# Peptides against a protein of PDB entry 3C2G, part 60

Target 1, 209 residues: chain A of PDB entry 3C2G
Amino acid sequence: IRTFDLLGLLLHDSDAIDGFVRSDGVGAITTVVQYPNNDLIRAGCKLLLQVSDAKALAKTPLENILPFLLRLIEIHPDDEVIYSGTGFLSNVVAHKQHVKDIAIRSNAIFLLHTIISKYPRLDELTDAPKRNRVCEIICNCLRTLNNFLMMWIPTPNGETKTAGPNEKQQVCKFIEIDILKKLMSCLSCEGMDTPGLLELRSTILRSFI

## One batch from the design tools (peptide; made by RFdiffusion4, then SolubleMPNN)

Design b2_p15_7_s1 (from b2_p15_7, 7 letters changed)
Fold by OpenDDE base, seed 1:
Structure b2_p15_7_s1 (fold): chain B 209 residues (1-209), chain A 15 residues (1-15)
Amino acid sequence: as target 1 above (209 residues)
Amino acid sequence: MRKPKVLEEYLPLYD
C-alpha cells in the first residue's frame, strides 16, 4: 500500500509516468491487485488512474490487462475501486480504437450500465462526499460510453463502423428512464464534466435517430 | 479470481 502511495507521489510528470508504463508498470499493478486485500486493491486502482492518460499506453498490450480490470470492477463493491477503475477505463480508451475494441469485446457496455444501475439517484444521497463520488463514477461510465458511441457516428466521407446487434441492444439500455434521470442529475452537479455529459446526450440521440 | 501463488512472496514489497 505504502509503495503505491510513494509511486503515485513520484509519478508527478509525464516522462516518469511514460517510463513506468513502458516498464510494464500497469501489468505489475494488475498482478498485485489480484491479492484479496481491499486496501491494496484500492491503492493499486488509484495508481492506475494516475497513469491512465499516459501516451505509452498506446503501445502497451492491453488484451489481458483490460478484461481483468473490467472483471475487478464488476465484482468489487468498493466505490473507490469503481471510481478509479472507471476513470482508468475512460482515459485508456480515449483516442485508441484497438483499446475500445478490446473493451467492447469484454462486455464493457453492459458493465457500464450495470454500474450506473446499482447506484441510487443522486437526489436520494444526503451525504455530500458520497453523492459526489457516485456522480463521478456515473460521469466516468458515461464518458466511456460516449467514446464507444463515437465509433459508430458516420464521418463526413460516409465511412463508419457499424455497431453489431448485441452492442446496439446494450446501448439501448441507456435510454431507460432511470438511467436518463441519473444522467440529468449528474448535469446538475457542480464541478462535473457538464460539457462531456451534454456531448454524450447528443451522441446518444444521434445514435438512435 | 485465482490467488496467484506468487503474490504471497511479493506482498511485503507492495505494502
Scores: peptide ipSAE 0.009, ipTM 0.474, DockQ to the pose 0.017; fails the geometry check
Fold by OpenDDE base, seed 5:
Structure b2_p15_7_s1 (fold): chain B 209 residues (1-209), chain A 15 residues (1-15)
Amino acid sequence: as target 1 above (209 residues)
Amino acid sequence: MRKPKVLEEYLPLYD
């Protein structure tokens, strides 16, 4: 646990982070978090979040890593693990088509919906730290969804990937009234990526027109 | 294929 904290302190610049990732640092963390220790899992997922925007991830094989992390988020009830894991997911799929494909094949869209659905509405959360954390988790999920949806939006060059029927059905669940209410509630949270949420709203609308 | 190192071998390094 302390080693992850110390490593996190050393990974303060992009070059150090890229160096860690090139040295199979993500694989090392995912190996360690297989141990059934909640504190270790939390610390490892936090470190994953810290390196999640590394450019070196584009060259890292994620075929085994990403499905494992998705499963970890699915089964672990800890908000900190879910926060870090969804944050990692949102960053790692960004600008990486092959990683998006791995995530989608690993049922990521359904998982994102499940996560959002399980949390209460933000207006029902009176504790500010809890409310903020839940909002951040929902935002991470929605940002990830946005990254997926963008693959299926027609580009000016006419090359559009088509979502499969299962993916389309799973995406349609995000227009449920309860999900939309949670999206809207996130817009009221201070310090959130409001521009990103507005972009998602636009992307959702474009995906269903 | 590097044998998956047993998790217990990493615990002292990652506690």
Scores: peptide ipSAE 0.017, ipTM 0.491, DockQ to the pose 0.018; fails the geometry check
Fold by OpenDDE base, seed 3:
Structure b2_p15_7_s1 (fold): chain B 209 residues (1-209), chain A 15 residues (1-15)
Amino acid sequence: as target 1 above (209 residues)
Amino acid sequence: MRKPKVLEEYLPLYD
């Protein structure tokens, strides 16, 4: 725990972060968070989030790491772990088609829906810190979904990938009224990425209409 | 704590 805290303090610039990632730092953290210690898992996932936008991740093999992290955020009860894990996922899939493919094969679309569905409506949460954290988790999930959906939207050149039948079925669950209400509720939360959520709304409309 | 960055893979294709 103290080691991760200290490391987090030292990894404050992009060069240090890239150096850590190039030295298989993500793999090292992933190994440590396999121990059944919730404080260690929380600290490790927080550190993963801190390095999740590193340029060096484009060269990091994620075939074993990403499925493990998906399983962790599927089962772990701590919102801080879920926040960090979904944040990591949203960043790591961005601009990396091969990482998107790994995530999709690892049932990430279904998992995103499951995570959003397990939380109550934001208006039912009276504790502001809890409400904000839940909103951030939902936003991370929806941002990840947006990056997946963009793969299947035709480009100006007429080229597009086609989603498989299973992926299409899983994506269709996100137009459920409960999910749409949660999307809209996130737009009203302070400090959320409103432009990103509006982009997702547009992407959903383009994907289904 | 660093917040997740909003990165869109295909954003340049629509600008």
Scores: peptide ipSAE 0.014, ipTM 0.477, DockQ to the pose 0.465
Fold by OpenDDE base, seed 4:
Structure b2_p15_7_s1 (fold): chain B 209 residues (1-209), chain A 15 residues (1-15)
Amino acid sequence: as target 1 above (209 residues)
Amino acid sequence: MRKPKVLEEYLPLYD
């Protein structure tokens, strides 16, 4: 635990982070967090989030790592683990088609819906720190969804994939009124990535029209 | 979760 905290302090620049990732640092963390200690899992997932935008991740084999992390998020009721894990997921799938494919095959879309559905409405949360954390989790989930949906939207210069029938069915769950209300509630939260959420809204609309 | 067999290798680095 203390070592993860120390690593988080040392990995403060892009070169150090890339060096750590190239040395299979992500694999090492995911191995360690298999130990059934909640504090260790929290610290490890937080460190994963800190390195989640590393350029070296594009060259890292994530076939075993990503399914494990998704399962970890699924079974852990800890908001801090879910926050860090969904944050990692959102960043790691960005601009990486291969990673998106791994995540989708690992039931990521359904998991994102499950996570969002788990939490109450933000307006029902009176504790500001809790409300903010929940909002961040929902935003991470929705940003991840946006990254998935964008690959199925034709671009003038981009390769387009077609969503399978199962993926389409899972995506359709995000237009449920409860999910839409949570999206809108996140837009009203101060300090949130409002442009990103607006982009998602646009992407969702384009995906269903 | 099960303890990974290689946990002992990483614990000194990540404890």
Scores: peptide ipSAE 0.016, ipTM 0.491, DockQ to the pose 0.019; fails the geometry check

Design b2_p15_7_s2 (from b2_p15_7, 7 letters changed)
Fold by OpenDDE base, seed 5:
Structure b2_p15_7_s2 (fold): chain B 209 residues (1-209), chain A 15 residues (1-15)
Amino acid sequence: as target 1 above (209 residues)
Amino acid sequence: MRVPKVLEEYLPLYD
């Protein structure tokens, strides 16, 4: 725990973060968080989030790391772990097609749906810190989902990948009435990434047209 | 893809 905190303090600039990632720092963290210690898992996931936007991640093999992280988020329903993990996921898949493919093969779309489904509506959360954290988690999920869906939207200048039947089925879960109502309820919540949510809605619609 | 019927109620929100 303390080691991760200290390491986080040392990783104060983008060059240091990139250096850490190039030295297999992400793999090192994921190895450490395999121990059944919730505090260690929280600290490790927080550090993962801190380095999640590193450019060096584009060259980092994530075939073993991402499936592990996704399982960790699924098994450990801790808001801090979920926040950090979904934050890591949202950042690491951004602008990286190969990483998106790994995440999708690892059932990431279903996991995002599970996370959103399990949390209450934001308007039902009266505790501001809890509401804010849940809001951040939902935003991370929505950003990630949007990044996935954008792969399957035809662009005039490129061969669009087609979603497989499993992916299509998983995406269809997000257009269930209960999920849509939940997402709509988020639009009025303070702190919600409303532009991101609206973008996702547009993306969902475009995916089904 | 076909627009799912479930989206018909929400289509005005996606315009």
Scores: peptide ipSAE 0.034, ipTM 0.651, DockQ to the pose 0.031
Fold by OpenDDE base, seed 4:
Structure b2_p15_7_s2 (fold): chain B 209 residues (1-209), chain A 15 residues (1-15)
Amino acid sequence: as target 1 above (209 residues)
Amino acid sequence: MRVPKVLEEYLPLYD
């Protein structure tokens, strides 16, 4: 745990982060967090989040890393792990088609739905720190979902793929009434990425029309 | 294509 904390302090610039990632730092973290220690898992996921926007990740094979992380998020009830993990996911899939594909094959869309479904509406959370953390988690999930959906929308400068039947079914879960109510509740929440939520709304619309 | 009715609450501008 202390090692991860120290690394987090040292990895404060882009060059250091890229160097760490090029040295298979992400793989090293994922190996360590396989130990059943919650504090270690928290620290490791936090460090993953810190390096999640590294340019070097574009050259990092994530075929073994992403499925593991997704499973970790799925089974771990810890908000800090979920926050860090969804943050990592949202950043790592950005602008990387191959990473999106790995995540989708690893049931990421369904996982995002599960996470959002787990938490109450933000307006029902009276504890401000908890509400803020949940808000951040939801934002991470929605940003990730938007990144996935955008692959299936024709763009002048983008590659367009067709969603498979399973992916379509998983996406349809986000238009369930309870999910929609949660999404609406987010629009009025302080600290919510409202522009991102509106972008997602537009993307959803474009996906179904 | 019409927006599904279930989306109207989230997408009220698109009845």
Scores: peptide ipSAE 0.027, ipTM 0.612, DockQ to the pose 0.030
Fold by OpenDDE base, seed 3:
Structure b2_p15_7_s2 (fold): chain B 209 residues (1-209), chain A 15 residues (1-15)
Amino acid sequence: as target 1 above (209 residues)
Amino acid sequence: MRVPKVLEEYLPLYD
C-alpha cells in the first residue's frame, strides 16, 4: 500500500509515467493485485488508472494483463476497484485495435453489460457520493462500448472489420428496454458525460443503419 | 439495416 502511494506521488508527470510503463510497471502492479488483499487491490487499480493514458502502453503486451483485469472487475464487489478497472479498460483500448481485439475475445462486451446491469437506476440512488461513483463507472463502460462499436462502422478511408455473430448478440443486449431506461436515467446525473452519451447514441444509430 | 423500433423510441430522448 505505502509503495503504491509513494509511486503515485513520484508519477506526477507524463515522462515519469511513461518511464514506469516502459519498465513493465503495469505488469508489476497486476502481479501485486493478484494477492487476496482488498486494500492492495484498490491501491493497485487506482495506480493502473493513473498510468492508463501512457504512450508506452501501445508497446506493452497486454495479452495476459487485460484478461486478468477483466476477471477482477467481474467479481470484485468494491466500486472503487470497478471504477479504476473500467477507467483503465476505457483508456487502454482507445486508438489500439489489437487491445480492443484482446478485450473482445475476453468477453469484455458482455462484462460491460453485466456491470451496467448490476447497478440500480441513478435516480434511485439517494446517496450522492455513491450515485456519482456509479455514474462514473457507467460512463467508463459506455466509452469503452463506443470504442468497440466504432471498429465496425465503415469509414471512407479503410476496410471495415465486421462484428462476429457473438459480438453482435452481445451488443444487442444494450438495446434492451431495461438497459435503455437505465441509460436514460444517466442523463439526469451531474457527473454524466453527456457529450459521450450523445456520441454513443450516434455510434449506435450508425451501427444499425 | 433498419434501426430497431426500441431505438427509435429511446435514442431521440438523448438530445
Scores: peptide ipSAE 0.026, ipTM 0.646, DockQ to the pose 0.032
Fold by OpenDDE base, seed 1:
Structure b2_p15_7_s2 (fold): chain B 209 residues (1-209), chain A 15 residues (1-15)
Amino acid sequence: as target 1 above (209 residues)
Amino acid sequence: MRVPKVLEEYLPLYD
C-alpha cells in the first residue's frame, strides 16, 4: 500500500508516468493486485487510473492486462476499485481502436451495463460523497460506452465497422426501461457530466437509426 | 433500423 502511495506521489509529471509505463509498470501493478487485500487493490487501481492517460500506453500490450482488470471490476464490490477501474478503461480506450477491440471482446459493454445496473438512482442517494462517487463511476461508464458506439457510426466517407450480433445485443441492454430511467435521473443531478450523458444519448440514437 | 419505441419515450430526438 505505502509503495503505491509513494509511486503515486513520484509520478507527478508526464515524463515520469511514461517512464513507469514503458518499464511495464501497469503489468507490475496488475501482478500485485492479485493479492486478496482490499486496501492493496484500491491503491493499485488508483495508481492505474493515475497513469491511464499516458502516451506510452499506446505501445503497451494490453491483451492480458485489460481482461484481468475487467474481471477485477466485475468481482470486486468496492466503489473505489470500480471508480478507478472504469476510469482507467475510459482513458485507455480513447483514440485507440485496438484497445477498444480488446475491451469489447472481453465483454466490456455488458460489464458497463452491470455496473450501472447495480447502483441506485442518483436522486435516491442522500450522502453527498457517495452520490459524487457514483456519478463519477457512471460518467466513466458512459464515456467508455460512447467510445465503443462511435466505432459503428458511419463516417462521412461511408466507411464504418459493423457491430456484431453480440455487441448489438449488449448495446440493446442500455435501452431497457429501468436503465433509461436511471440514466435520465442523472440529468437532474448536480455534478453529473450532463454533456457526456447527452452525447451518449445522441450516439445511442444514431446507432439504432 | 426503426428506433425502438422505448427510445422515443425516454430519449427524444432533438432536431
Scores: peptide ipSAE 0.019, ipTM 0.503, DockQ to the pose 0.032; fails the geometry check

Design b2_p15_7_s3 (from b2_p15_7, 7 letters changed)
Fold by OpenDDE base, seed 4:
Formats: sequence, structure tokens, C-alpha cells
Structure b2_p15_7_s3 (fold): chain B 209 residues (1-209), chain A 15 residues (1-15)
Amino acid sequence: as target 1 above (209 residues)
Amino acid sequence: MRKPKVLEEDLPLYY
């Protein structure tokens, strides 16, 4: 715990973060969070989120790390772990085709649906801190989905990756009325990026037309 | 806490 807090204080600039990631810092964190200690897992996942935008992650072998983190956020009961893990996932799949492929092979699309389905509607959450955290988790899941959908949109250069039949079936679950209501409820949350959520909604809906 | 960043480049260029 104290070591991750100290590392989080030292990793304040982009060069320090990239240096840590190049030194297998993500692998080191994921090794330590295998211990069945919730405070250690929370602190480690928070540190992963802090380094999740590192440029060096594009060169990091995530084949063993990403499936482990997906399994952790599938089973862990703590919303702070789910928030940090879904936020990490969203950032590492951004602009990284290889990482998107590892995530999809590791059942990430179905996991994102499962996470969103686990939470109540935001209007049923009277506690504002809890409601905001659940909204942030749902937004992380939906943003991760958007990053997957974007790889199946034809580029002007004619590079087209096609979604497989299983991926298409998993994506179709996001047009379920409960999921759409949760997306719409996130648009009504104060302090959320409403333009970004509206764009995400538009990308999701266009992927089904 | 660093919030998860959407990179601005993930926005589809509406042509």
C-alpha cells in the first residue's frame, strides 16, 4: 500500500511514467495485486490508472497482463477497483490495435456489458458519491466499447477490419433497453462530459444501422 | 486522481 502511494507521488510527469512502464512497472503492479488483499488491489489498480495513458504502453507486451486485469474487474466487488480497472482498459485500448485484439480475445466486450448490467439505474442511487462513481464506471465501459467499434469503421484509406460473428453478437447486447437507459441516465449526471457521451451514443447507434 | 482520458483523436472526423 504505502509503496504504491509513494510510486503514485513519484509518477507525476510523462517521462517518469514512461520510464516506469518501460521498466515493466505494469507487470510489477499486476504481480503484487495477485495477493488477496483488497487495500493492496485498490492501491495497485489506482496506480495502473495513473500510468494508463503512457506512450510506452504501446510497446509493452500486454498478452498476460490484460487477461488478468479483465478477470480481476469481473470478480472484484469494490467499485474503486472496477473504476480504476475499466479506466485503465479504456486508456490502453485507445489507438492500439494489438491491445484491442488482446482485449476482444479475452472476452472484454461481454465483460463491459456484464459490468454495466451489474449496477442499478443512476436515478435509483440516492447517494451522490456512489451515483457519480457508478456513472464514471459505465462511461469507462462505453468509451472502451467505442474504441472497439472505431476499429470496424472503414478508414478513408480502405483499411477495413470486420467484426467476427461472436463480436457482432456481443456488441448487439449494448442496444438492450436497460443498457440504453443507463447510457441516457449518464447524460443527466452533473459534471459529466455531455458532448463526449452524446458522441459515444451516436457512434454506438450508428454501428447498428 | 487522473481521470481516464479520451484522446481527442478517437473522435470520428465528420467529413
Scores: peptide ipSAE 0.013, ipTM 0.406, DockQ to the pose 0.394
Fold by OpenDDE base, seed 5:
Structure b2_p15_7_s3 (fold): chain B 209 residues (1-209), chain A 15 residues (1-15)
Amino acid sequence: as target 1 above (209 residues)
Amino acid sequence: MRKPKVLEEDLPLYY
């Protein structure tokens, strides 16, 4: 625990973060979070979130790491772990085609739907800290989905990856009325990137037209 | 390319 807190305190700048990631820091964290200690898992996932935007992650082999983290956020009951893990996923797939392909093969689209489906509507959450954390998790899931959808949008050069039939079917679940209600409820959360959520909503809806 | 916004969690400045 204190070691991850200390590492988080040393990883303040982009060069230190990139240095840590180049030194297999993500592999080191994922090794440590395999221990059945919730505080250690929480601290490790928080540190993963802190390094998740690193440019060095584009060169890190994530083939074994990412499926493990997806399984962790599927089964772990702690919202802080889910938040950190979905945040990590959202950032790591950003601008990295090979990482998107690993995540999709690892059933990430279905997992994102499952996570959003597990939470109540935000209007049913009276506790403001809990409501905000659930909103952030849903936002991380939707942002991750948007990063996947962007693979299947035609580029100006005519090169389009086609979503497989399974991926299309999994994406179609995000237009379910209960998912759309949860997305709309996130727009009512204070401190949220409302313009970003509206952009996400518009991208999701355009992927079905 | 928009940088992924790390949600600025208020990292509690544990001094």
Scores: peptide ipSAE 0.010, ipTM 0.403, DockQ to the pose 0.060
Fold by OpenDDE base, seed 1:
Structure b2_p15_7_s3 (fold): chain B 209 residues (1-209), chain A 15 residues (1-15)
Amino acid sequence: as target 1 above (209 residues)
Amino acid sequence: MRKPKVLEEDLPLYY
């Protein structure tokens, strides 16, 4: 625990973060979070989130790491782990086509739906800290989904990756009324990335029209 | 594509 907190304090600049990632720091964290200690898992996932926008991650082999982290997020009961893990996923798939392809092959679209489905509606959460954390998790999932959907939108040059039938079916689950209600509830939360959620709404609509 | 916000987490200063 204290070692990850200390590492998080030392990784305060982009060059230190990139240096850590180049030194297989993500692999080192993922090795440590395999121990069945919730405080260690929480601290490790938090540190992963801190390094998740590193430029060096574009050159890191994530083929073994990303499926493991997706499985951890799927099964772990702690919202802090889910928050950090979904935040990590959102940041690592951004601008990294090969990472999107790994995540999609690892059933990430269905996992995002599963995570959103596990939480109550935000209007049912009376505790403000819990409500805010759940909203952040849903926003991370939805931002990640937007990054996947944008891959299948026609470029001005007419080049499109076509989503497979399975990916289309998984994406169709996000137009379920309960998911849409959760999206709308997140749009009403103060301090949230409302522009990103509105972009996603528009991207979903464009993917089905 | 908007750059995803890095989620800056407040590290609890554990002294």
Scores: peptide ipSAE 0.010, ipTM 0.410, DockQ to the pose 0.080
Fold by OpenDDE base, seed 3:
Structure b2_p15_7_s3 (fold): chain B 209 residues (1-209), chain A 15 residues (1-15)
Amino acid sequence: as target 1 above (209 residues)
Amino acid sequence: MRKPKVLEEDLPLYY
């Protein structure tokens, strides 16, 4: 715990973060969060989120790391772990086709739907800190979904990856009325990425219409 | 806490 807090204080600039990631810092954190200690898992996932935008992650092998983190955020009860893990996932799949392919093979699309579905409607949450954290988790899931959908939109050059039948079926679950209501409720939350959620809405419409 | 940043550098410019 104190070591991750100290690392989080030292990893304040982009060069230190990139140096840590180049030194297999993500693998080291992932090894430590395998211990069944919730405070250690929380601190480790928070540190993963802090380094998740590092340029050095483009060269990090994620084939073993990403399936483990997906399983962790599937089963862990703590919203801080879910927030950090979904935030990490959203950042690492951004613009990295090989990482998107690993995530999809690791059932990430279904997991994102499961995570959004397990939370109540935001209007049912009276506690403002809890409501905001749940909104941030849903936004991280939806942003990750947008990054997947963008692979299957025709580029101006006519090159399009086709989604497989399973991926299409999993993506169709995000047009369910409950998921759409949660998307709309996130658009009403203060301090959320409203532009990114509007882009996702446009991407969903272009993918299904 | 740094908010999750979408790395802007690899968005295809939709012209």
Scores: peptide ipSAE 0.012, ipTM 0.414, DockQ to the pose 0.331

Design b2_p15_7_s4 (from b2_p15_7, 7 letters changed)
Fold by OpenDDE base, seed 5:
Structure b2_p15_7_s4 (fold): chain B 209 residues (1-209), chain A 15 residues (1-15)
Amino acid sequence: as target 1 above (209 residues)
Amino acid sequence: MRKPKVLEEHLPLYD
């Protein structure tokens, strides 16, 4: 715990964060969070989120790290871990095709749907901090999905990856009425990026038209 | 503490 807090205090700028990542810092964190200690897992995932925007992640081997994280956020009951893990996932796949491919091969699309599906509707949550955290998790999942969808959008320069039949089927689950209602409920949360959520909704819906 | 940026891919602006 204190070590991750100390690292968080040392990593104040983007260059320091990038240096940490280049030094296999993500691998080090993932090694630590393999221990069955919820406080360590929480602190480690929070630190992952803190370094998730590092440019060096594009050059970091994630073949072992990402499947582990996906398993963690699938099974861990703590919303703080889910928040941090989905936040890391959403950032790490952005602008990184090879990372997207690893995540998709590791059943990430289905997992994102599972995570959204397990939470109640936001209107059923009376506690504002809990509601906001759940909203943030849903947003992280949808943003991750949006980053995946970008792979299959035709670019003018020709080589469009086509989603496989399984991926297409899994993406189709996000237009279920329950998922759409949860997305819409996030638009009412205070402090959320409402314009961004509307854009995500539009992109998701357009991917099926 | 530094807040990480939210990274999102946007549709390529077709010029």
Scores: peptide ipSAE 0.350, ipTM 0.813, DockQ to the pose 0.552
Fold by OpenDDE base, seed 4:
Structure b2_p15_7_s4 (fold): chain B 209 residues (1-209), chain A 15 residues (1-15)
Amino acid sequence: as target 1 above (209 residues)
Amino acid sequence: MRKPKVLEEHLPLYD
């Protein structure tokens, strides 16, 4: 715990974060969170989230890290772990084709749907902090999905990858009415980027046209 | 072409 707090002090400097990541800091965190200690897992996943936007992650091998993290957020009951893990996933797949491929091969699309599906409707959550955290998790999942969908959008100057049949089928699950209702409910949460969520909704729906 | 989404965490300035 104290070590992660100390490492958290590095997070105010982008060069320090990059230095940590270049020194296999992400691998070190993932090693530590393999121990069955919930406080350690929570702290480690929070630290992962905090370094998740590091430029050095583009050069970091994530073949062993991502499948582990995906399994962790699949099975772990703590919303804070899920929040941090889905946030990390969202950022690491951003602008990184190789990372997207690893995540997709590791069944990430289906997992994101599973995570959204396991949470109750936001209108059933009377506790505002809990409701907001659940909303943030759903948003992280949908943002991650959007980052995957971006692979299949034609670029003016590049070869467009096509989604495989399995990926298409998994993506189609996100247009289920219950998923869409949960997204819509997030628009009513305080402090949420409503324009961003509307844009995300539009992007997801357009991917089916 | 739309840029991929990045989570902007406002790092709390002050613990």
Scores: peptide ipSAE 0.083, ipTM 0.610, DockQ to the pose 0.101
Fold by OpenDDE base, seed 1:
Structure b2_p15_7_s4 (fold): chain B 209 residues (1-209), chain A 15 residues (1-15)
Amino acid sequence: as target 1 above (209 residues)
Amino acid sequence: MRKPKVLEEHLPLYD
């Protein structure tokens, strides 16, 4: 715990973060969070989120790291771990095609749906901190999905990757009424990325058209 | 603490 807190305090600038990532810092964190200590896992995932926007991640091999993280956020009961993990996932797949491919092959689309599905409706949450955290998790999942969907939108040059039939079917699950209600509830939360959620809605609609 | 940037892809602006 104290070591990750210290690292978090030392990583105040983008150059230090980038240096940490270039030195296999993400691999080091993922090694540490394999221990069955919830405080350690929470601190490690928080540190992953803190370095998730590093430019060096585009050059980091994530073939072993990303599947491990996906398994962690699938099974871990702590919302703080889920928040940090989905936030990391969202950032690392942005503008990184090879990372998107790894995530999709590791069943990330289905996992995102599973994560959203396990939480109650926001209107059923009376505790404001809990409600806000759940909303942030859902937003992280939806942002990640949006980053995937962008791969299958035709470019002006007519070149597009086509989603496989399995991916298309998994994406279709996000238009379920319960998922849509959760998406809409996130739009009413203060401080959320409302433009990003609206963009996702547009992207989903375009993907089925 | 520095907050990480939120990274996302956007639709290409049509020229």
Scores: peptide ipSAE 0.326, ipTM 0.812, DockQ to the pose 0.533
Fold by OpenDDE base, seed 3:
Structure b2_p15_7_s4 (fold): chain B 209 residues (1-209), chain A 15 residues (1-15)
Amino acid sequence: as target 1 above (209 residues)
Amino acid sequence: MRKPKVLEEHLPLYD
């Protein structure tokens, strides 16, 4: 705990964050969060989120790290861990085709649907902090999905990868009425990335037309 | 503490 707090204070700028990642800092965190200590897991996942935009992540091997993180966010009950983990996932798959492929092979699309589905409707949550955190988690999941869908959209100047039959089936689950209602509810939450959610809606529509 | 940027993939036509 104190070590991660100290690292959080030291990692206050982009150069320090990039230096930490280049020194296998992500691997070090993932080693620590393998211990069955919820405080360490929470602090470690928060630190992962804090470094998730580092340029050095493009050169970091994630073949062992990403499947482990996906299993963690599948089973861990703490919303703070889920928030941090899904935020990290969203950032690491952005603009990185090989990372997207690792995530998809590790059943990430299905997991994102499972995470969104396990939470109640936002209008049923009376506690504002809880409602906001749940909304942020759903947004992280949907942003991750958007990053996946983008690789299957035809571009004017490029060969487009086609989604496999399993991936298509998993993506089809996101047009369920319950998921769409949760997407729309996120648009009404204060402080949410409304432009990003609208882009996702457009991407989904383009993927199914 | 510094907040991480949200990274998103965009279509080249919107860049």
Scores: peptide ipSAE 0.314, ipTM 0.808, DockQ to the pose 0.539; fails the geometry check

